# Ledger of designs, part 215: peptides against a protein of PDB entry 8PQO

Target 1, 252 residues: chain A of PDB entry 8PQO
Amino acid sequence: VLLKEYRVILPVSVDEYQVGQLYSVAEASKNETGGGEGVEVLVNEPYEKDGEKGQYTHKIYHLQSKVPTFVRMLAPEGALNIHEKAWNAYPYCRTVITNEYMKEDFLIKIETWHKPDLGTQENVHKLEPEAWKHVEAVYIDIADRSQVLSKDYKAEEDPAKFKSIKTGRGPLGPNWKQELVNQKDCPYMCAYKLVTVKFKWWGLQNKVENFIHKQERRLFTNFHRQLFCWLDKWVDLTMDDIRRMEEETKRQ

## One batch from the design tools (peptide; made by RFdiffusion4, then SolubleMPNN)

Design b1_p28_4_s4 (from b1_p28_4, 16 letters changed)
Fold by OpenDDE base, seed 3:
Structure b1_p28_4_s4 (fold): chain B 252 residues (1-252), chain A 28 residues (1-28)
Amino acid sequence: as target 1 above (252 residues)
Amino acid sequence: MNLSAELLNFLKELSVLLTLLELLAKAL
């Protein structure tokens, strides 16, 4: 088992982020041809548990048509079915990813708190001290090009080049986080993403768990770079606007 | 939570990796 807490700092408010996240997810999905194909929604309902209120979703990703032919032919039964269970109670959310074939031997859990700070809180997820001491804190800087793979880099999604016309935010220089403290009119937040990865195959645990963390970090980095660079597209939208957009997309 | 295109790509890559590891395990 390998735990890391990724801290993503953004020059947006917690309330703004809720809109931006939903918009950016929808936009990124539209850019992928066939992105909705093979997704089965088993459950989508409100939940209330232990004082937490939100939306619970259970989705299955059937990847048979999305993987190379040799993978489809050689993969064991259930290996290409990924289950995602999500509890969305913004500003808190939890996602659990499992696989039918791997069963208890594979788990990715992502627990996120969105806080109006600069990533300075320790143990925001309230782990036991013994567990917390094994968590590596990883800061993601969306302005740092060195954290982006060359194949993922796009100039139009570079926070170091982007300037928001509507808000005046950006471009983000090397010391942008320190400068935020002195800018009273610019909101900021941190997404604290505790990622738990378990891959219980003897001799391969560390290799695969580290690989998955590397991919998660890549995903978080690219997504939040897009979210910021698309600020002018979503900053004036309301949650009702987002809901309408989602419903329109479902009808297509 | 909605899966982004990037997350879908990750899941595809993961599936490829798991399949290769399974094949390797059978060969050893």
Scores: peptide ipSAE 0.133, ipTM 0.763, DockQ to the pose 0.709; fails the geometry check
Fold by OpenDDE base, seed 2:
Structure b1_p28_4_s4 (fold): chain B 252 residues (1-252), chain A 28 residues (1-28)
Amino acid sequence: as target 1 above (252 residues)
Amino acid sequence: MNLSAELLNFLKELSVLLTLLELLAKAL
C-alpha cells in the first residue's frame, strides 16, 4: 500500500471550485469521443452516514470498446470492468476504484478535502499517527511547466500565460502562491487529495503502486491547469447551469 | 457525471498494464 497526499493550491474559492470542477469534468468529457459509452450507473442516490451527507454514486466503466484489440482479446473476465464508488459531500469527497478481476488485490482510494487555505494543514484526513508518518505530501504547482509532460502541454491551458478577463486572476508567475497572500481580493483554496493505492501482487506491488500514483499526479496536474484556465467559462455559472451542461454532455 | 478524458485514458492504460501483468504471470 502506498499513500500520498497531493495538495493542489488554486486561486479560487472553495465555493467557486465546486462549479469549476463540475464544469471541467463535463467539458473534458465532451472532448472525448464516445465519452459516455461504456459507463453504467448502478446507483445514484443521497446518503447520510456518520454525519456526512452527500450523493453516493456507483458506476461501472466497461472498457472493452475503449482498449486496444490485444487487450480486449487477452484480458481475463472482469479485468476491463472498473467500479467507481463515490461519496460526494462537498467540500469532502471520497472515490474508491476497484476492478472485478483483481478483487481485493487492487484498490485506488481518493479522499479529498477542499479547504480555504494554502495547503498548510497537516493530516487533514485525520489518519492514525502510524499511517500518517508514511504519507508523502506532494505539492502540485499548476503554474510549474516542468511538472507537465510535453505531450500534455497546451498553451491555452498554461496558467503561467492565462489571464482571466472576468476576475483579473493570473497569469501565475513562479512566486504566485506567495504573492497571493498579498492579494486581498483573490480567493484561494487547497485540495488535499489523499490517494491510497493498493496493488497486492508479489514482486510488482511497489512498481504498480508507484505507476498509479504517477498517473494520478499527472491527472490532477492537467485537470487543475484546465480548471484554472477555463475560469472565465465557468466562474459565472450556477449549479443549475452545470446540471444542464451535464445533461447535454450525456446526450453526446 | 461522465468520465473525463484524462481519467478514461488512465483507466485504459491501467487495463493495458494489468493485462500485460496477467500474461506475464501465466508465462511463469
Scores: peptide ipSAE 0.144, ipTM 0.766, DockQ to the pose 0.661
Fold by OpenDDE base, seed 4:
Structure b1_p28_4_s4 (fold): chain B 252 residues (1-252), chain A 28 residues (1-28)
Amino acid sequence: as target 1 above (252 residues)
Amino acid sequence: MNLSAELLNFLKELSVLLTLLELLAKAL
């Protein structure tokens, strides 16, 4: 098991982020040719547990049509079915990813707290001390180009170049986080993303777990760079606007 | 967390990886 807490600092408020996140997800999904295809929603219902209220979703991603032919031919039964269970209680979110074939040998859990701070809280997910001791805190700087793979880099999604016309935020220079403290009118938040990766195959555990973490980090980095650079597109949107966009996207 | 295009791509890559690992495991 490998745990890392990714801390993504953004010059947006927690409330703004909720809109921006949903917008960015929707926008990114529009650009994907196979968006929504092969996704089965098993459950989508409100939940209440231990004072946490939110929306619970259980989705199955059937990847048979989304993988190369050789993978489809060689994959064992259930290997291409990914289950996602999500508890969305913004500003808290938990996602559990499992695979039918791997069963208990594979787990990705992503627990996110969105806090109005600069990523300074320790153990925001309230792990036991012994467990927390083994968590690596990883800061994602959306302005740091060195954290972006060359193949993923887009100038229009570079926070170091982007300036929001609507908000005046950006570009994010090398010391943007420090400068943010002095900008009283600029909101900020941190997404604390505790990622638990379990891959119990002997000899491959560390390799695969590290690989998955690298992919998650890449995902978080790119996503939040987009989120920020799309600020002018979503900052004036309401949650109702987002819901409409999601519905429109589902129809396509 | 809603599935983003990036997440979907990750899942695709993951499935490929898992398949390859399965093949490797069977070969060992």
Scores: peptide ipSAE 0.137, ipTM 0.770, DockQ to the pose 0.664
Fold by OpenDDE base, seed 1:
Structure b1_p28_4_s4 (fold): chain B 252 residues (1-252), chain A 28 residues (1-28)
Amino acid sequence: as target 1 above (252 residues)
Amino acid sequence: MNLSAELLNFLKELSVLLTLLELLAKAL
């Protein structure tokens, strides 16, 4: 098991981020071939537990049509079915990803707190002290080009070049995070993403767990660069607007 | 947290990796 806490600082408010995240997910999904095809929603219901109120979803991603033919033909039964269980109680979210074939030998858990700070809180997920000692804190800087792979880089998604017309935010210089403290007119937040990866196969555990973390970091970096650079597209949207976009994406 | 297109791509890549590892394990 390998745990890392990714801290993503953004020059947006916690309330703005809720809209921006949903927009960016919907927009990214529209650009994918096949859209939401192969997604089965098993459960979508409100939940209440330990004072936490939110929406619970259980989805199955059937990847049979989305993988190469040789994988489809050789994959064990259940290997191409990914289960996502999500507890959405914004500003807290939890997502658990499992696979039917791997069962208890594979787990990706992503627990996120969205806080109106600059990523300065320690152990925001309230882990036991012994567990917390083994968590690496990883800061993602969306303006740092060196954290982006050349193949992923797009100039139109570069926070160091982007300037929001609607809000005046950006471009983000090398010291943008430190400068936010002195900019009373610019909101900021941090997404504290505790990622737990379990891959319980002898001899491959560390390699695969590290690989998954590397991919998660890449994903979070690219996603939040897009989210910020798309600020002018989503900052004026309502939650009803977002819901319409999500429904349109499902129909593709 | 909703799955983005990037996350879906990751899951596809992961599925391929797991399949290959399983095949390798059976061959060894």
Scores: peptide ipSAE 0.130, ipTM 0.765, DockQ to the pose 0.658; fails the geometry check

Design b1_p28_5_s1 (from b1_p28_5, 14 letters changed)
Fold by OpenDDE base, seed 2:
Structure b1_p28_5_s1 (fold): chain B 252 residues (1-252), chain A 28 residues (1-28)
Amino acid sequence: as target 1 above (252 residues)
Amino acid sequence: SEELEKLLREVILLALELGYNYVSLKAL
């Protein structure tokens, strides 16, 4: 098992982020080839548990069309079906990813708290002290070009170059996070993403667990760079606007 | 056979590598 807590600081409020996240996920999904293809929604319902109220979703991602023919032919039954269970109670979210074939030998859990701070809270997910001691805290700086792969880099998605016309935020210089403390009019937040990866196949555990974390870090970095650079597209939208956009997308 | 099991594991690993990008984006 490999645990890392990714802390993504953004010059947006927690309330703004809720809109920006939904917008950016929708936009990113449209830009990906085969967006929505092979996704089965089993459950989409409200839930209440231990005072937490939100939306529960259970989706299956059928990867048969996303892998080469030889992989599809050789893969055991259920091996290409990924289950995603999500509990969305913003500002808290939890996602659990499993595979039908691997059962308990594979798990990815992503737990996110969105807090109005600069990533300074320790153990925000309230792990046991012994468990917390094994968690690596990883700070993602969306302005740091060195954290972005060359193949992922786009100038129009570079926070170090972007200036929001609507808000005046950006560009983000090397010390932008420290400067935020002195800018009373600029909101900020941190997304604390605790990622738990379990892969129990002997000899492959470390390789796969590290690979998944590398992919998650890459995803979080690129996504939040986009989210910030798309600020002018979503900052004036309301949650009702987002809901309408989602409904319109479902009709397409 | 051990060889078949190894092959199956490699196939599954490749499937996870190729398919994970589709799942992860929607888990944000």
Scores: peptide ipSAE 0.282, ipTM 0.830, DockQ to the pose 0.739
Fold by OpenDDE base, seed 1:
Structure b1_p28_5_s1 (fold): chain B 252 residues (1-252), chain A 28 residues (1-28)
Amino acid sequence: as target 1 above (252 residues)
Amino acid sequence: SEELEKLLREVILLALELGYNYVSLKAL
């Protein structure tokens, strides 16, 4: 098991981020080939547990159309079905990813707290001390080009170049996070993303767990760079606007 | 056989790598 807490600081409020996240997820999904094809929604219902109120979703991602024919032919039953269970109680979110074939041998868990701070809270997910001592804290700086792969870099998605016309936020210089403390009119937040990766196959644990973390870090970095650079597209939208857009997308 | 299990594991790993971008961005 490998645990890392990714801390993503953004010059947006917790309330703004809720809109921006939903918009940016929808936009990113449109840009990916295959969209909603091969996604089965098993459950989509409200839940209440231990004072946490939100929406529970259970989806199956069928990868049969996403892999080469030889992989599909050789894959055992259930190996190409990925289950995603999500508990969305913003500002808290939990996602659990499993595979039918691998069962307990494979787990990705992503638990996120969105807090109105600069990533300074320790153990925001309230882990036991024995577990917390094994968690690496990883700061993602959306303005740091060195954290972006050359193949992923786009100038239009560079926070160090972008300036929001609607809010005046940006561009983000090398010391932008420290400067936020002195900017009374600029809201800020941190997304604390605790990622747990479990891969139990003997001899492959460290390799696969590190690989998944590398991919998650890449995804978080690119997504939040997009979210910030798309600020002028979503900052004036309401949650009702987002819900309407989601309904329109479901009809296509 | 151990060889068959090894082959199956390699196929599953390849499937996970290829399918990674297909997983929902909802956790982002």
Scores: peptide ipSAE 0.297, ipTM 0.836, DockQ to the pose 0.601; fails the geometry check
Fold by OpenDDE base, seed 5:
Formats: sequence, structure tokens, C-alpha cells
Structure b1_p28_5_s1 (fold): chain B 252 residues (1-252), chain A 28 residues (1-28)
Amino acid sequence: as target 1 above (252 residues)
Amino acid sequence: SEELEKLLREVILLALELGYNYVSLKAL
């Protein structure tokens, strides 16, 4: 088991981020070929548990169309079916990813708190002390070009170059986080993303767990760079606007 | 056979690698 807490600081409010996240996920999904194909929604319902209120979803991602024919032909039954269970109670969310074939031998859990701070809270997910001591805290700096792979880099998605016309935020210089504290008119938040990865195959545990964390870090970095650089596209939208856009997308 | 199990594991790992980005984006 490998646990890391990724802390992503953003010059947006928690309330703004709710809109920006939904917009950016939708936009990023359009850029992915076949992004909606092979998704089966088993459950989509409101839930209430221990004072937490939100939306619960259970989806199956059928990866048969996402892999080469030879992989599809050789893969055992259930190996290409990924289950995603998600509890969306913004500003908290939890996602659990499993595979039918791997059963208990494979787990990815992503738990996120969105807080109006600069990533200074320790153990925001309230782990037991013994578990928390094994968690690596990883700060993602969306302005740091060195954290972005060359193949992923786009100048129009570079926070160090982008300036929001609507808000005046950006560009983000090397010391932007320190400077943010002195900018009373600029909101900020941190997304605390606790990622738990389990892969119980002997000899492959560390390799696969580290690989998944590498991919998660890459995803979080690129996504939040996009989210910030798309600020002018979503900052004036309301949650009702987002809901309308989602409904329109479901009809197409 | 042990060889078949090894092959199946490699296929599964490849499938997970290829499909991971797709699933991860939807998990955001």
C-alpha cells in the first residue's frame, strides 16, 4: 500500500473551484477520444451518511474499446471492467476504483478536501496517527514548468504566462504562493487529495503503486493548470449554468 | 500453467496502463 497526499494550491476560492472543476472536467473529457463510450452508470442517487450529504455514483468503465485487439482477446473476463464508486459531497469527495478480475488485490482511493487555505493543514482526512506517519505530502505547483512533461506542455495552459482578463489573476511567478498571502483581494484554496493505492501482486506491488501515483500526479498537475488557465471561461458561470450544460451534453 | 499466468498478468498490466488515463479523468 502506498499513500500520498497531493496538495494543490490555487488562486481561486472553494466556491469558484466547484464551478471550475465541473467545467474543466467536461472540457477535458471532450478532448479525450471516446470519453463517454463504454461507460455504464449503475447507480446515481443522493446519499446521506453521518451528516455528509451528496451524490453517490457507481459506474463501470468498459475498456474493451480502449485497448488493442490482442489485449482484448487475451484479457481474462472482468479484467477490462473498471468500477468507480464516487461520493460527491463538495467540498469533500471520495472515489474508489476497483477491477472485477483483481478484486481485493487492486484498489485506488482518492479522497479530496477543498479548503480555503494554503495547504497548511496536517491530516485533514483524519487518518490514525500510525497511518498518517506513512503518508507522503506532495505539493503540486501549477506554475512550475519543471513538473510538466514536455509532451504535456502547452503555452496556452501555462499559469506562468496566463493572465485572467476577468479577474486580473496571474501570471503566476516563481513566488506566487508567497505573494498571494499579501493579496487580500485574491482568493486561494488547497485541494488536499489523499491517494491510496493497493496492488497486491507479489513482485509488482511497488512498481505498479508507484506508477499509479506518477500518473495521478501528472493528471492533477495538468488538470489544475488547465483549470486556472480556463478561468475566464468559467468564472462567471453559476452552478445552474453548469447543470444546464451537463443536461445539454446528455441530450447529444 | 505458470507461463500462462505470467502472460495474463502482463496483459492485465498493459490494459490497466492503457485505460488508466481514461478512468482517472472521469474520477476527478
Scores: peptide ipSAE 0.301, ipTM 0.836, DockQ to the pose 0.715
Fold by OpenDDE base, seed 4:
Structure b1_p28_5_s1 (fold): chain B 252 residues (1-252), chain A 28 residues (1-28)
Amino acid sequence: as target 1 above (252 residues)
Amino acid sequence: SEELEKLLREVILLALELGYNYVSLKAL
């Protein structure tokens, strides 16, 4: 098991982020070819548990059409079915990813708290002390180009170059996080993303677990760079606007 | 056989890698 807590600091409020996240997810999804194909929604319902209220979703991603023919032919039953269970109770979210074939041998859990701070809270997910000792805290700096793979770099998605016309935020210089403290009018938040990866196949645990974390980090980095650089596109939107957009998208 | 198991593992790993991009962005 490999646990890392990714802390993504953004010059947006928790409330703004909710809109920006939904918008950016939608945009990112549009940019991905073949989105939605092979996705089965098993459950989409409200839930209440331990005082947490939100929306529960259970989706199956059928990867049969997304992999080469030889992979499809050789894959055992259930190996190409990825289950995603998500508990969405913003500002908290939990996602559990499993595979039918791997069963208990594979788990990705992503738990996110969105907090109006600069990533200073320790153990925001309230892990047991022994478990917390094994968590690596990883700070993602959206302005740090060195954290971005060259193949992922886009100038239009570079927070170090972007200036929001609507908000005046950006560009984010090397010390932007420290400067935020002095900018009373600029909101900030941190997304605390605890990622738990379990892969139990002997000899492959570290390789796969590290690989998944690498991919998650990459995803988080790119996504939040986009989210910020798209600020002018979503900052004036309301949650009702987003809901309408989602409804319109579902009808297409 | 061990060879078959290894092959299956490789296939599954490849599937997971390829499938990563299709996982929901809700966790973002």
Scores: peptide ipSAE 0.303, ipTM 0.838, DockQ to the pose 0.606

Design b1_p28_5_s2 (from b1_p28_5, 16 letters changed)
Fold by OpenDDE base, seed 4:
Structure b1_p28_5_s2 (fold): chain B 252 residues (1-252), chain A 28 residues (1-28)
Amino acid sequence: as target 1 above (252 residues)
Amino acid sequence: DELKKLLEKLVILLALLIGYNTVSLKAL
């Protein structure tokens, strides 16, 4: 098991982020071929647990059409079915990803708290002290080009170059986080993303767990760079606007 | 390398779908 807490600081409010996240996911998904194909929604219902209220979803991602034929032919039964259970109680979210074939030997859990701070809270997910000792805190700086793979870099998605016309935010210089503290009118938040990866196959555990974390980090980095650089596209949108856009997209 | 690239694409796709599904399905 490998645990890392990714802390993504953004010059947006927690409320703004909710809109921006939805917009950016939708926009990013448009660029990905087959975003909705092979997704089965088993459950989509409100939940209440331990004072947490939100939306619970259980989805199955059928990857049979997403993998090469040789992989499909060699894959054991259930190996290409990924279950996602998600509890969305924004500003808290939890996602648990499992696989039918691997059962308890495979787990990806992503727990996210969105807090109006600069990533200064320790153990925001309230892990046991012994478990927390094994969590690596990873700070993602969206302005740090060195954290971006060259193949992923786009100048139009570079927070160090982008300036929001609507908000005046950006560009984000090397000390943008420190400067943000002094900018009374600029909101900020941190997404604390605790990622738990378990892959209990002998000889492959560390390799796969590290690989998954590397991909998650890459995803979070690129996504939040986009989210910020798309600020002018979504900052004036309401949650109702987003919902309408999503409904319109579902009808197409 | 090809398998790795495939896995990378799948992880990204799943992550995008996860992000979309967790936030959009809020039956308020």
Scores: peptide ipSAE 0.071, ipTM 0.730, DockQ to the pose 0.081; fails the geometry check
Fold by OpenDDE base, seed 3:
Structure b1_p28_5_s2 (fold): chain B 252 residues (1-252), chain A 28 residues (1-28)
Amino acid sequence: as target 1 above (252 residues)
Amino acid sequence: DELKKLLEKLVILLALLIGYNTVSLKAL
């Protein structure tokens, strides 16, 4: 098992982020070929548990059409079905990813708190001390070009070059986080993403767990760079506007 | 390796999943 807490600082408010995240997910999904194919939604309903209120979703990703024919023919039953259970109670979210074949031997859990701070809280997810001491805190700086793979880099998605016309935010220089503390009119937040990865397969555990974390970090970095650089596209949108955009996307 | 290619495809899928989970938040 490998645990890391990714802390993503953004020059947006917690309330703004809710809109921006939904917009950016929708926009990114449009850019991906084959989006939605092989996805089965089993459950999509409101939930209330232990004072937490939100939306619960259970989805199955059927990968049979996404793998080569020889893999499909040799794969054990259930091996190409990925289950995603998500509890969205913004500003808290939890996602659990499992596989039918691997059962208890495979787990990806992503728990996110969105807080109006600069990533300074320790153990925001309230882990036991013994568990918390094994968590690596990883700061993602969306303005740091060195954290972006060359193949992922786009100048139009570079926070160090982007300036928002609507808000005046950006470009983000090397000390942008420190400068935010002195700018009373610029909101900021941190997404605390605790990622738990378990891949219990002899000889491959460490390799696969580290690989998954590397990909999660890459995803979080690229996504939040996009979210910020698309600020002028979503900052004036309401939640109702976002809902309309989602319905339009489903019709395509 | 074939396993690496499969894992890379899985990562792309996961990226889409995170995106779709954000979209489902509009129901709230």
Scores: peptide ipSAE 0.048, ipTM 0.712, DockQ to the pose 0.096; fails the geometry check
Fold by OpenDDE base, seed 1:
Structure b1_p28_5_s2 (fold): chain B 252 residues (1-252), chain A 28 residues (1-28)
Amino acid sequence: as target 1 above (252 residues)
Amino acid sequence: DELKKLLEKLVILLALLIGYNTVSLKAL
């Protein structure tokens, strides 16, 4: 098991991020070939537990059409079905990813707190002290080009070059996070993403767990760079606008 | 290498899915 807490600081409010995340997911999904194909929604309902109120979803991702034919033919039953259970009680979210074949030997859990701070809170997910000692804190700086793979880099998605016309935010210089403290007119937040990866397969555990974390970090970096650089596209949208966009995306 | 490629595709899909859950949860 490998745990890392990714801290993503953004020059947006917690309330703005709720809209921006939904928009950016919808937009990113449209840009990916075969976005909604092979997704089965088993459950989509409100929940209330331990004072947490939100929406619970259970989805199955059928990967049979997403893998090469030889993989599909050799894959054990259930190996290409990924289950995603998600609890969205924004500003808290939890996603649990499992596989039918691997059962308890495979787990990806992503727990996110969105806080109106600069990533300074320790153990925001309230882990036991012994568990917290094993968590690596990883800061993602969306303005730091060195954190972006050359193949992923796009100038139009570079926070160090982007300036929002609607809000005046950006470009983000090397010290942008420290400067936020002095900019009373610019809201800020941190997404604290605790990622738990378990891959219990003899000889491959560390390799696969580290690989998954590397991909998650890459994803979070690219996604939040896009989210910020798309600020002018989503900052004026309402939640109703986002719902309409989601329904349109599901029909494609 | 094939396993890495499969895992990479899986992570990309999961990444899109995490985003999808955020959208679908607010749509209800």
Scores: peptide ipSAE 0.069, ipTM 0.730, DockQ to the pose 0.089; fails the geometry check
Fold by OpenDDE base, seed 2:
Structure b1_p28_5_s2 (fold): chain B 252 residues (1-252), chain A 28 residues (1-28)
Amino acid sequence: as target 1 above (252 residues)
Amino acid sequence: DELKKLLEKLVILLALLIGYNTVSLKAL
């Protein structure tokens, strides 16, 4: 098991981020062709438990059409079915990813708190001390080009170049986080993303767990760079606007 | 390498899906 807490600081409010995330997810999804194929939504319902109120979703990703024929033919039953269970109680979110074949030997859990701070809170997910001491805190700086793979880099998605016309935010210089403290009119938040990866397979555990973390970090970096650089597209939208956009997208 | 590519595709797909938890993939 490998745990890392990714801390993504953004010059947006927690409330703004809710809109921006939904918009950016929708936009990113449109850019990925064939992403919806093989997705089965089993459950999509509101939930309330222990004061946590939100939306629960259970999806199955059937990967049979996404892998080469020889892999499909050799794959054990259930090996190509990925289950995603998500609890969205913004500003808290939890996603649990499992595989039918690997059962308890495979787990990806992502727990996110969105806080109106600069990533300074320790153990925001309230882990036991023994567990917390094994968590690596990883700061993602959306303005740091060195954290972006060359193949992922786009100038139009570079926070160090982007200037929001609607908000005046950006571009983000090397010391943008320190400068942000002095900008009373600019909101900020941190997404604390605790990622738990378990891949209990002899000889491959560390390799796969580290690989998954590497991909998660890559995803978080690119996504939040996009989210910020798309600020002018979503900052004036309401949650109702987002809902309408989602409905319109469903009809296409 | 093929396993890595598959895992990468899976993680990207999952990552997209995790990111899309709020958006019905049927809409995508």
Scores: peptide ipSAE 0.054, ipTM 0.710, DockQ to the pose 0.096; fails the geometry check

